# Peptides against a protein of PDB entry 6TME, part 249

Target 1, 324 residues: chain A of PDB entry 6TME
Amino acid sequence: NRLKRAYIALQAWKKAFYSDPFNTAANWVGPDVCSYKGVFCAPALDDPSVLVVAGIDLNHADIAGYLPPELGLLTDVALFHVNSNRFCGVIPKSLSKLTLMYEFDVSNNRFVGPFPTVALSWPSLKFLDIRYNDFEGKLPPEIFDKDLDAIFLNNNRFESTIPETIGKSTASVVTFAHNKFSGCIPKTIGQMKNLNEIVFIGNNLSGCLPNEIGSLNNVTVFDASSNGFVGSLPSTLSGLANVEQMDFSYNKFTGFVTDNICKLPKLSNFTFSYNFFNGEAQSCVPGSSQEKQFDDTSNCLQNRPNQKSAKECLPVVSRPVDCS
Target 2, 324 residues: chain A of PDB entry 6TME as posed
Amino acid sequence: NRLKRAYIALQAWKKAFYSDPFNTAANWVGPDVCSYKGVFCAPALDDPSVLVVAGIDLNHADIFGYLPPELGLLTDVALFHVNSNRFCGVIPKSLSKLTLMYEFDVSNNRFVGPFPTVALSWPSLKFLDIRYNDFEGKLPPEIFDKDLDAIFLNNNRFESTIPETIGKSTASVVTFAHNKFSGCIPKTIGQMKNLNEIVFIGNNLSGCLPNEIGSLNNVTVFDASSNGFVGSLPSTLSGLANVEQMDFSYNKFTGFVTDNICKLPKLSNFTFSYNFFNGEAQSCVPGSSQEKQFDDTSNCLQNRPNQKSAKECLPVVSRPVDCS

## One batch from the design tools (peptide; made by RFdiffusion4, then SolubleMPNN)

Design b2_p24_5_s2 (from b2_p24_5, 14 letters changed)
Fold by OpenDDE base, seed 1:
Structure b2_p24_5_s2 (fold): chain B 324 residues (1-324), chain A 24 residues (1-24)
Amino acid sequence: as target 1 above (324 residues)
Amino acid sequence: MSEEEKVRKELLEELQKKYPFLPP
């Protein structure tokens, strides 16, 4: 039966623990898996008279170990939350059998290897959190074809370009921060119809920002700081009617920061420090507004404090990048 | 609400009850 399979899976997992500092699995004894700490049972979707393991929550258990292939026997699991542990190795391909997977959170662990492509096999997945691991390689384009609400990829070892399929994403939150992504932000980004928050912090992204960013009408947080972006800020950024937090700091941007950007109606914080901007509108000056916070530090602005020297500015400002 | 969403909701409620300090 289903609970017997769950028992086999959970006992295999317990055996795969190297360390359980809080004795989380101490009560993982006997056939009554529904009584196990961190194991949650519910009526099966196909037969309400049958009780199945529907959820796992081992968050913050500091467990060291790995995920054994027997976890594929947990075929009724819809919620799998094991963040803030010390699980290592790879995500088992056997998890493809968990066809009801809805939320998958393995964040803050020691997982390695390529992107866990098994996540792409789950037809009903809505939440994917794999941040704070050691996943590496290319991001599969297919990740953005899924009907995900949230995609957390930050603090990994992902490299290569961001897939152009990003525009197909239905996610409201996407994090790329603190990886090794390179290349340009795809122009298709403007097609992300449900996007509220997107974070590119601390990658190797470069090129000009696409004009299509201005089509992100629902975005409240846009952070592209700590990259290698060049050129001027797109004038179309004036279309970000709901942006509250915007950060372009620590890039190689040039040109003029316009009034239309700094006067965005919902803008609360706009950081454009540590670039090579050579002008800003009065509305962009720190202290010009009580409702908005600006940081223009370390640019090439005239008559502003804490700017780069002429020696630092001249080579860059004299060779502007044309993004048209 | 789909059956899957119903199950998720129930599980989340149980988790919230057990761990009231967890964010929704």
Scores: peptide ipSAE 0.017, ipTM 0.515, DockQ to the pose 0.079
Fold by OpenDDE base, seed 4:
Structure b2_p24_5_s2 (fold): chain B 324 residues (1-324), chain A 24 residues (1-24)
Amino acid sequence: as target 1 above (324 residues)
Amino acid sequence: MSEEEKVRKELLEELQKKYPFLPP
């Protein structure tokens, strides 16, 4: 009996709660699991006459606890949302049995350990949100082989390089922000045909930006701020026909910020502050447009306010990195 | 029976040992 299995799972989970400040699981009593707060039932896909637990939504419950292996009994769950709790430990491997998993949101918790590879086992997964946890280690390249729509990885402890498989991703939104990723952005990034938003903020990324970024025709948000990128901005960035928000601040970029970038047709905000740019087109100057906002603070620009000293600029500007 | 179903069955059997008193 599917509901019996669900009962076992949910009771095991309730037992795994250390704190339930809103008494969310107070009504988690008895066999009628479909009446449980945060538990949603639906007709089974294989048998519409059978009611099954199809979704969990415990968002914002501030529950402290862990995910017990018994959750693997929730085999009909397609939606698993436990955002903004205090769940700790690792994601159980037993969740591999949840083959209908479609949306998995464990963001804003206290999960630890390596990337939850169980997510790779879900054939129908479209939404993966593991942000604001303490996941660590390398990102498995297979994550981008998945037909995901959204991948949220930000605010974790991931390290190593971004996999070259990123170009295979069908995701519209990918966040890498506030991790420990290192190395270059893969050239394959330009192959992300569905990409709308990508965020690299606050990593240890370095090297030159790949020219292939300019192939991201659908991107509306591109944020590479707070990294160690060097060299000039690729001229191919003129290809970002739909970019609205662009941030390259807090890097080590050099060279000239061109009209072709600053005049992008949908550009609303372009921040390139805290770099070593030694020139900018008039179209890049803050206040030059009413429709666009620019920030050129703390560069090596002449005749602009709030720039770096010659002493700070000269060592970097005089030794430009060749990105060719 | 699929491999997945087999694994699920095994898990259920293990859990039944842990939880001998289950509601119908």
Scores: peptide ipSAE 0.029, ipTM 0.516, DockQ to the pose 0.024
Fold by OpenDDE base, seed 2:
Structure b2_p24_5_s2 (fold): chain B 324 residues (1-324), chain A 24 residues (1-24)
Amino acid sequence: as target 1 above (324 residues)
Amino acid sequence: MSEEEKVRKELLEELQKKYPFLPP
């Protein structure tokens, strides 16, 4: 019975394919869905004697089409990986019936519409990858209330502010890069206890960096480049004991880059180029360390190469933003 | 072992991590 439902779903999906250049669904014929390419069966959790469709992997299949509502019949699916295809339209609400969903990867497709709120209905979801799509609108605050290990949102059309609920996230990796997020980074960011990597690249974020960033003791990658951040770097960044990669380039930061930041014990690369910093410690100078790489290009630093002109610097440096 | 078999094996391993009571 479960496999019959899966058959209906998979045949409906095959009919929803506009193009299958690798003939991935060529063997999607007959009732034996467990033999279908990219379909994986396992014993049902409630009855080990029953075989069910537990996973789908159509990654890199270059399939054009859409996700039909009949996919909601795949109620035993825990892994749904369909990245690097040309699927379009919206994520069907009928997928709310997939209550075992654990990993959902629809990255690198042509999905549109608002954030797929159906992902919020999955109680056991741990991995969410919706990057490289055309999702738009606001990010629902509830996404960070979920016990996710990874949240990939980059390269979409998301707008508005980053929800304050971000501090509730248990995710180790979060990407916001290449969206249209605006406003400040929430102060609650420091509460992200499991955070290893966070990327804000290429948004419209602004304001001062919150001091609470320094509480991210497990962070190894922090990239806030290509935004509109202002003010000085928080002194609390000295608390980033495990940071290896840090990028603040292409912002409007001012002030002095301190020893406490540049001497972070695990720091490998620190890029603070294309800002308005007017001073740096000797430990921040490119070439000062063999183990650490720095880039101070295009700031307002004295006696350094490749800096902004006095004409460019003076209007900004003379009016520093107070972040206190 | 085919690539499909490898992926199937990996899938089963992931399910077993999530559901430790799942038989091998």
Scores: peptide ipSAE 0.009, ipTM 0.433, DockQ to the pose 0.098
Fold by OpenDDE base, seed 5:
Structure b2_p24_5_s2 (fold): chain B 324 residues (1-324), chain A 24 residues (1-24)
Amino acid sequence: as target 1 above (324 residues)
Amino acid sequence: MSEEEKVRKELLEELQKKYPFLPP
């Protein structure tokens, strides 16, 4: 009996709670699991006459505890949302039995360990949100082989290079922000055919930006701020026909910010502050447009306010990195 | 609405088609 298995799983989970400040699981009593707060039942996909547990939503419950292996008995679950809790430990490998998993949101918890590779086993997964946890180690290249629509990895402890397989991703939104990613952005990034938003904020990324970024025609948000990028901005950025928000601030970029970038047709906000740019086109000057916002603060620009000192600029500007 | 929110909304809508008793 599917509901009996669900009962076993849910009771094991209740037992794994250390704290339930809102008494969310107070009604998790008895065999009628479909009445449990945060548990949602639906007709089974294989037999509409059978009721099964299809979804879990414990968002914002502030529950402290862990995910027990018995959760693997929830084989009909397609929606698993437990964000904004205090769950700790690792994601159980037993969740590989949840073959209908469609949306997996464990964001804003206290999960630890390596990337939850069990997520790679779900054939129908479209939404993966593991942000705001303590996941660490390498990002498995296979994550980008998945037919995901959204991948949220930000605010973790991932420490690796970005896999070259990123170009295979079908995701429209990918966040890497606030991790420990290092190395260069792979040239394969330009192959992300469905990409709308990508965020690299606050990592240890370095090197030159790949020219292939300019192939991201559908990108509306591109944020590479707070990294160690060097060299000039690629001229191919003129190809970002739909970019609205672009941020390159807090890097080590040099060279000239061109008209072709600042005149992008959909550009609303372009921040390139806190770099070592030594020139900008008139179209890049803050206040030059009413429709576009620019920030050129703390560069090596002549005749602009709030720039770096000559002492700070000279060592970097005099030794430009050749990205060719 | 951000692209993130749009994606989330679309995914939820798709899931609701399969499971009409799930919350929006």
Scores: peptide ipSAE 0.015, ipTM 0.513, DockQ to the pose 0.553; fails the geometry check

Design b2_p24_5_s3 (from b2_p24_5, 16 letters changed)
Fold by OpenDDE base, seed 2:
Structure b2_p24_5_s3 (fold): chain B 324 residues (1-324), chain A 24 residues (1-24)
Amino acid sequence: as target 1 above (324 residues)
Amino acid sequence: MSVEEQVKKKIREELKKLYPPLPA
């Protein structure tokens, strides 16, 4: 009996709660699991006459505890949303039995350990949110082989380079922000044909931006701020026909910010502050447009306010990195 | 749309009404 298995799983989970401030699991009593708060039932896909637990939503419950292995008995669950809790430990490998998993959101918790590779075992997974945890180590390249619509990895402890497989991703939104990623952005990034938003904020990324970024025709948000990028902005960025928000601030970029970038047709906000740019086109000057906002603060620009000193600029500007 | 997709969509819609996801 599927509901009996669900009962075992949910009771094991209730026992794994250390704190339930809102008494979310107060009604988790008895065999009628479909009446449990945050538990959603639906007809089974293989037998419409059988009711199964199809979804869990405990978002914003502030529950402290862990995920017990018995959760692997919830084999009919397609949606698992437990964000904004205080769950700790690791994601159980037993969740590999949840073959219908479609959306997995464990964001804003206290999970630790390596990337939860069990997520890679789910054939139908479309949404993965593991942001605001303490996951660490390398990002498995296989994550981008999945047909995911969204990948949220930000605010973790991930290290190493971004996998070259990123170009295989069909995701519209990908966040890498506030991790410890290093190395260059892979050139394969230009192959992300469905990409709308990508965020690299606050990593240890370095090197030159790949020219292939300009192939991201559908991107509306591109944020590479607070990294160690060097060299000039690629001229191919003129290809970003749909970019609305672009941020390159707090890097080590040099060279000239061109008209071709600042005149992008849908550009509304372009921040390139806190770099070492030594020139900008008139179209890039803050206040030059009513429709576009620019920030050129703390560069090496002539005749602009709030720029770096000559002493700070000279060592960097005199030794431009050749990205060719 | 497959039966599976229909069921998932329905569940998703119900869940979103109760607990909207965090913004991106």
Scores: peptide ipSAE 0.027, ipTM 0.616, DockQ to the pose 0.067; fails the geometry check
Fold by OpenDDE base, seed 1:
Structure b2_p24_5_s3 (fold): chain B 324 residues (1-324), chain A 24 residues (1-24)
Amino acid sequence: as target 1 above (324 residues)
Amino acid sequence: MSVEEQVKKKIREELKKLYPPLPA
C-alpha cells in the first residue's frame, strides 16, 4: 500500500523534527496522510484510481531536524519543496527511490556534505534548488548532463573548477554565486543554447573570459562580478543580442570597453566598476543614455570621476594580460 | 500534455501560489 509507506515515511520524518515552531506537523496524525499539512496527494500515474503522495511543501516552516532514510518510501513524490527551514545533515541516498522527482527544493537550510549525488539519479528532474546551504566539495560534471531547466547552486561551499560539461546543460538559469569556485570559465559555456541567466558572483574564478560567451544569444542576465578575471572583455560580447543585465564589476579587467558592447540592443544595466579599464567608448559613459545605466566607477579611465589613482593603475595597466 | 505533466503542472501552480520562489 503506497499510502501506508507514505505514512511510515512521514511519521519517521515527524520524529526527526527537533523543532516545529509553527506546529506544521501537528495534524500529522493517523493514516490519512493526504490530510497532512504540506502533503499533497494526486492520482497515481500508473493507476488514476489510487491516490498517492505526489508533493511535499514545507516551505518557510522553520522546522529544525534532519531528513530520515524513511523518506525513500515516498516513491510517488514529484515535488519536494522544503526551503527556508533548519534541516541539517545530508540528503539521504534513499531518495534515489523517488524516481518521479521533478522539482527538488531544499534551499535555505543547513544541509552539509558533498553535492547530493542522489539528485543525479532522478531521470525526470527539471528543477534543482540547493542554494543557501553548506554543501561543499566539487560539483559533479554529471549535473550538466541532466535535462534541467534550472540549477541553483549559489551560497554554498562548492570548490574546484566549473566542469567543462556545462556546455551540455539545457538549463535556462544557472547560479554559481557565492561559492569557492576557481579556475577559468570553460569555453564550452557558449554551447548553452537555452541559457537565459547565469550568475558567477563572488567566487574565486580567474583567467580570461572565454570568447564563446558571445555565443549565448538567449542570455538576458550575465553576472561575473566579484571574481579574479583578467584581460580585456571579449569582443564577441557584441553578440549578446538579448542581454539586459551585465555585470563585470570587482574584477581585474583591463583594456578598452567598446562601443559594440555598450550599444547592445537590449542592454539596460552594464556595470564594469572596480576594474582596471583604461578606456571606454562614449556610449559606455554613465548618463550617456536614458535607457541604459552604466557604472564605470573605480577604473583607470581618464577624465572620469571616482577613478583609481595612477599609482594603483600603472602597475596593472602597463602589464595587460593578453587573452588572445 | 501527458497525465504526468498535467499533475505536475497542477501541483506546481498550487505551490507557486502559496510560496513564491526565493531570489537567486
Scores: peptide ipSAE 0.027, ipTM 0.623, DockQ to the pose 0.064
Fold by OpenDDE base, seed 3:
Structure b2_p24_5_s3 (fold): chain B 324 residues (1-324), chain A 24 residues (1-24)
Amino acid sequence: as target 1 above (324 residues)
Amino acid sequence: MSVEEQVKKKIREELKKLYPPLPA
């Protein structure tokens, strides 16, 4: 019965293919679905004597098509990888029946519409990759209530603010890059106890950086480049004991870049170019260390090369934003 | 290994425990 349902689902999906340039589904013929290319079977969890479809891997198949609702019949699937295809449309709500979903990767496709809320219905989900699509609208706050190890949202059309629930996330890696997020980074960010890497690149984020960022003692990568952040860097950034890569470039930061930041013990690369910083400690100067790389290009620094003109600097530096 | 790779590896290992490969 389970394999029959899987057969129905997979045949419906094959019919939903507009183009299969590598003939990936050429062998998707007959009832033996476990022999299908990209289909993986395993013993069922509830009955080891029963074989079920447990995984799909169609990565890099360049398939054009859509996901039909019949995919909801694949109730035993725990791994779903279909990245680097040309699938379009929306993620079917019928996938809510896939209660064993553990790893879901639909990255690098042509999906559209709002955030796929069906992903919130999966109780055991640990990995969510929806990057490089055309998903739009608000990010549901509930995404961060889930016990996810990784959340990849970059290169979409998400807008509005980052939910305050971010502090509840147990994820080690979160990417927001190349969306349309706006507003401030929530102060609750400091509560992300397992965070190792967070990327905000290329959004419309603004305001002051919250002091609570300094509580992220496990973070190794922090990239907030290409936004509209203002004010001085928080002094609490000295608490980032494990940060290796830090990027604040292409913002509107002002003030002084301190020794406490540039002397962070694990810091390898620190980029703060294309801002309005008016001073830096000697430890922040590019070339001052062989172990650390710095970029201070296009700021308002005195006696440094490749800085902004006085005409560009004065209007901003003379009116610093108070983040206190 | 990047943190991303480590996370992916962990997930795959857990999946293998849940769904052992079929004998050849």
Scores: peptide ipSAE 0.026, ipTM 0.591, DockQ to the pose 0.682
Fold by OpenDDE base, seed 4:
Structure b2_p24_5_s3 (fold): chain B 324 residues (1-324), chain A 24 residues (1-24)
Amino acid sequence: as target 1 above (324 residues)
Amino acid sequence: MSVEEQVKKKIREELKKLYPPLPA
């Protein structure tokens, strides 16, 4: 009996709660698991006459606890949303039995350990949100081989390089922000055919931006701020026909910010502050457009306010990095 | 739309009504 298995799983989970401040699991009593708060039942896909637990929603419950291995008994769960809790420990490997997993959101918790490789075992996974946790180590390259729509990795402890397999990703949204990623952005990034939003904020990324970024025709948000990028902005950025929000602030970029970038047709906000740019086109000047916002603060621009001193600029500007 | 997609969509819609996702 599938509901009996679900009962065992849910009762084990309730026992794994250290704190339930909103009494979310107060009604988690008895065999009628479909009446449990945050538990959603639906007809089984293989037998419509059988009712199964198809979804879990414990978002914003502030529950402290861990995920017990018995959760692997929830084999019919397609949606697992437990964000904004205080769950700790690791994601159980037993969740590999949840072969219908479609959306997995464990964001804003206290999970630790390496990337939850169990997520790679789910053949139908489309949404992965593990942001705002304490996951650490390397990102497995295989994550981008998955047919995911969204990948949220931000605000963790991931380190090492971004896998070259990123170009294989079908995701529309990918966040790397506020981790410890290092190295260059892979040139394969230009192959992300469905990409709309990508965020690299606050990592240890370095090197030149790959020219292939300009191939991201569907990108609306591109944020590479707060890294160690060097060199000039690629001229190919003129290809970002749909970019609305672009941020390159707090890097070590040099060179000239061109009209081709600042006149992008859908550009609404372009921040390139806190770099070492030594020139900008008139179209890039803050206040030059009513429709576009620019920030050129703390660069090496002549005749602009709030720029770096010559002493700060000269050592960097005089030694431009060749990205060719 | 497959039966599977229909079920998932329905559940997803219900979940979204109750708890919107965190901002990206």
Scores: peptide ipSAE 0.036, ipTM 0.652, DockQ to the pose 0.065

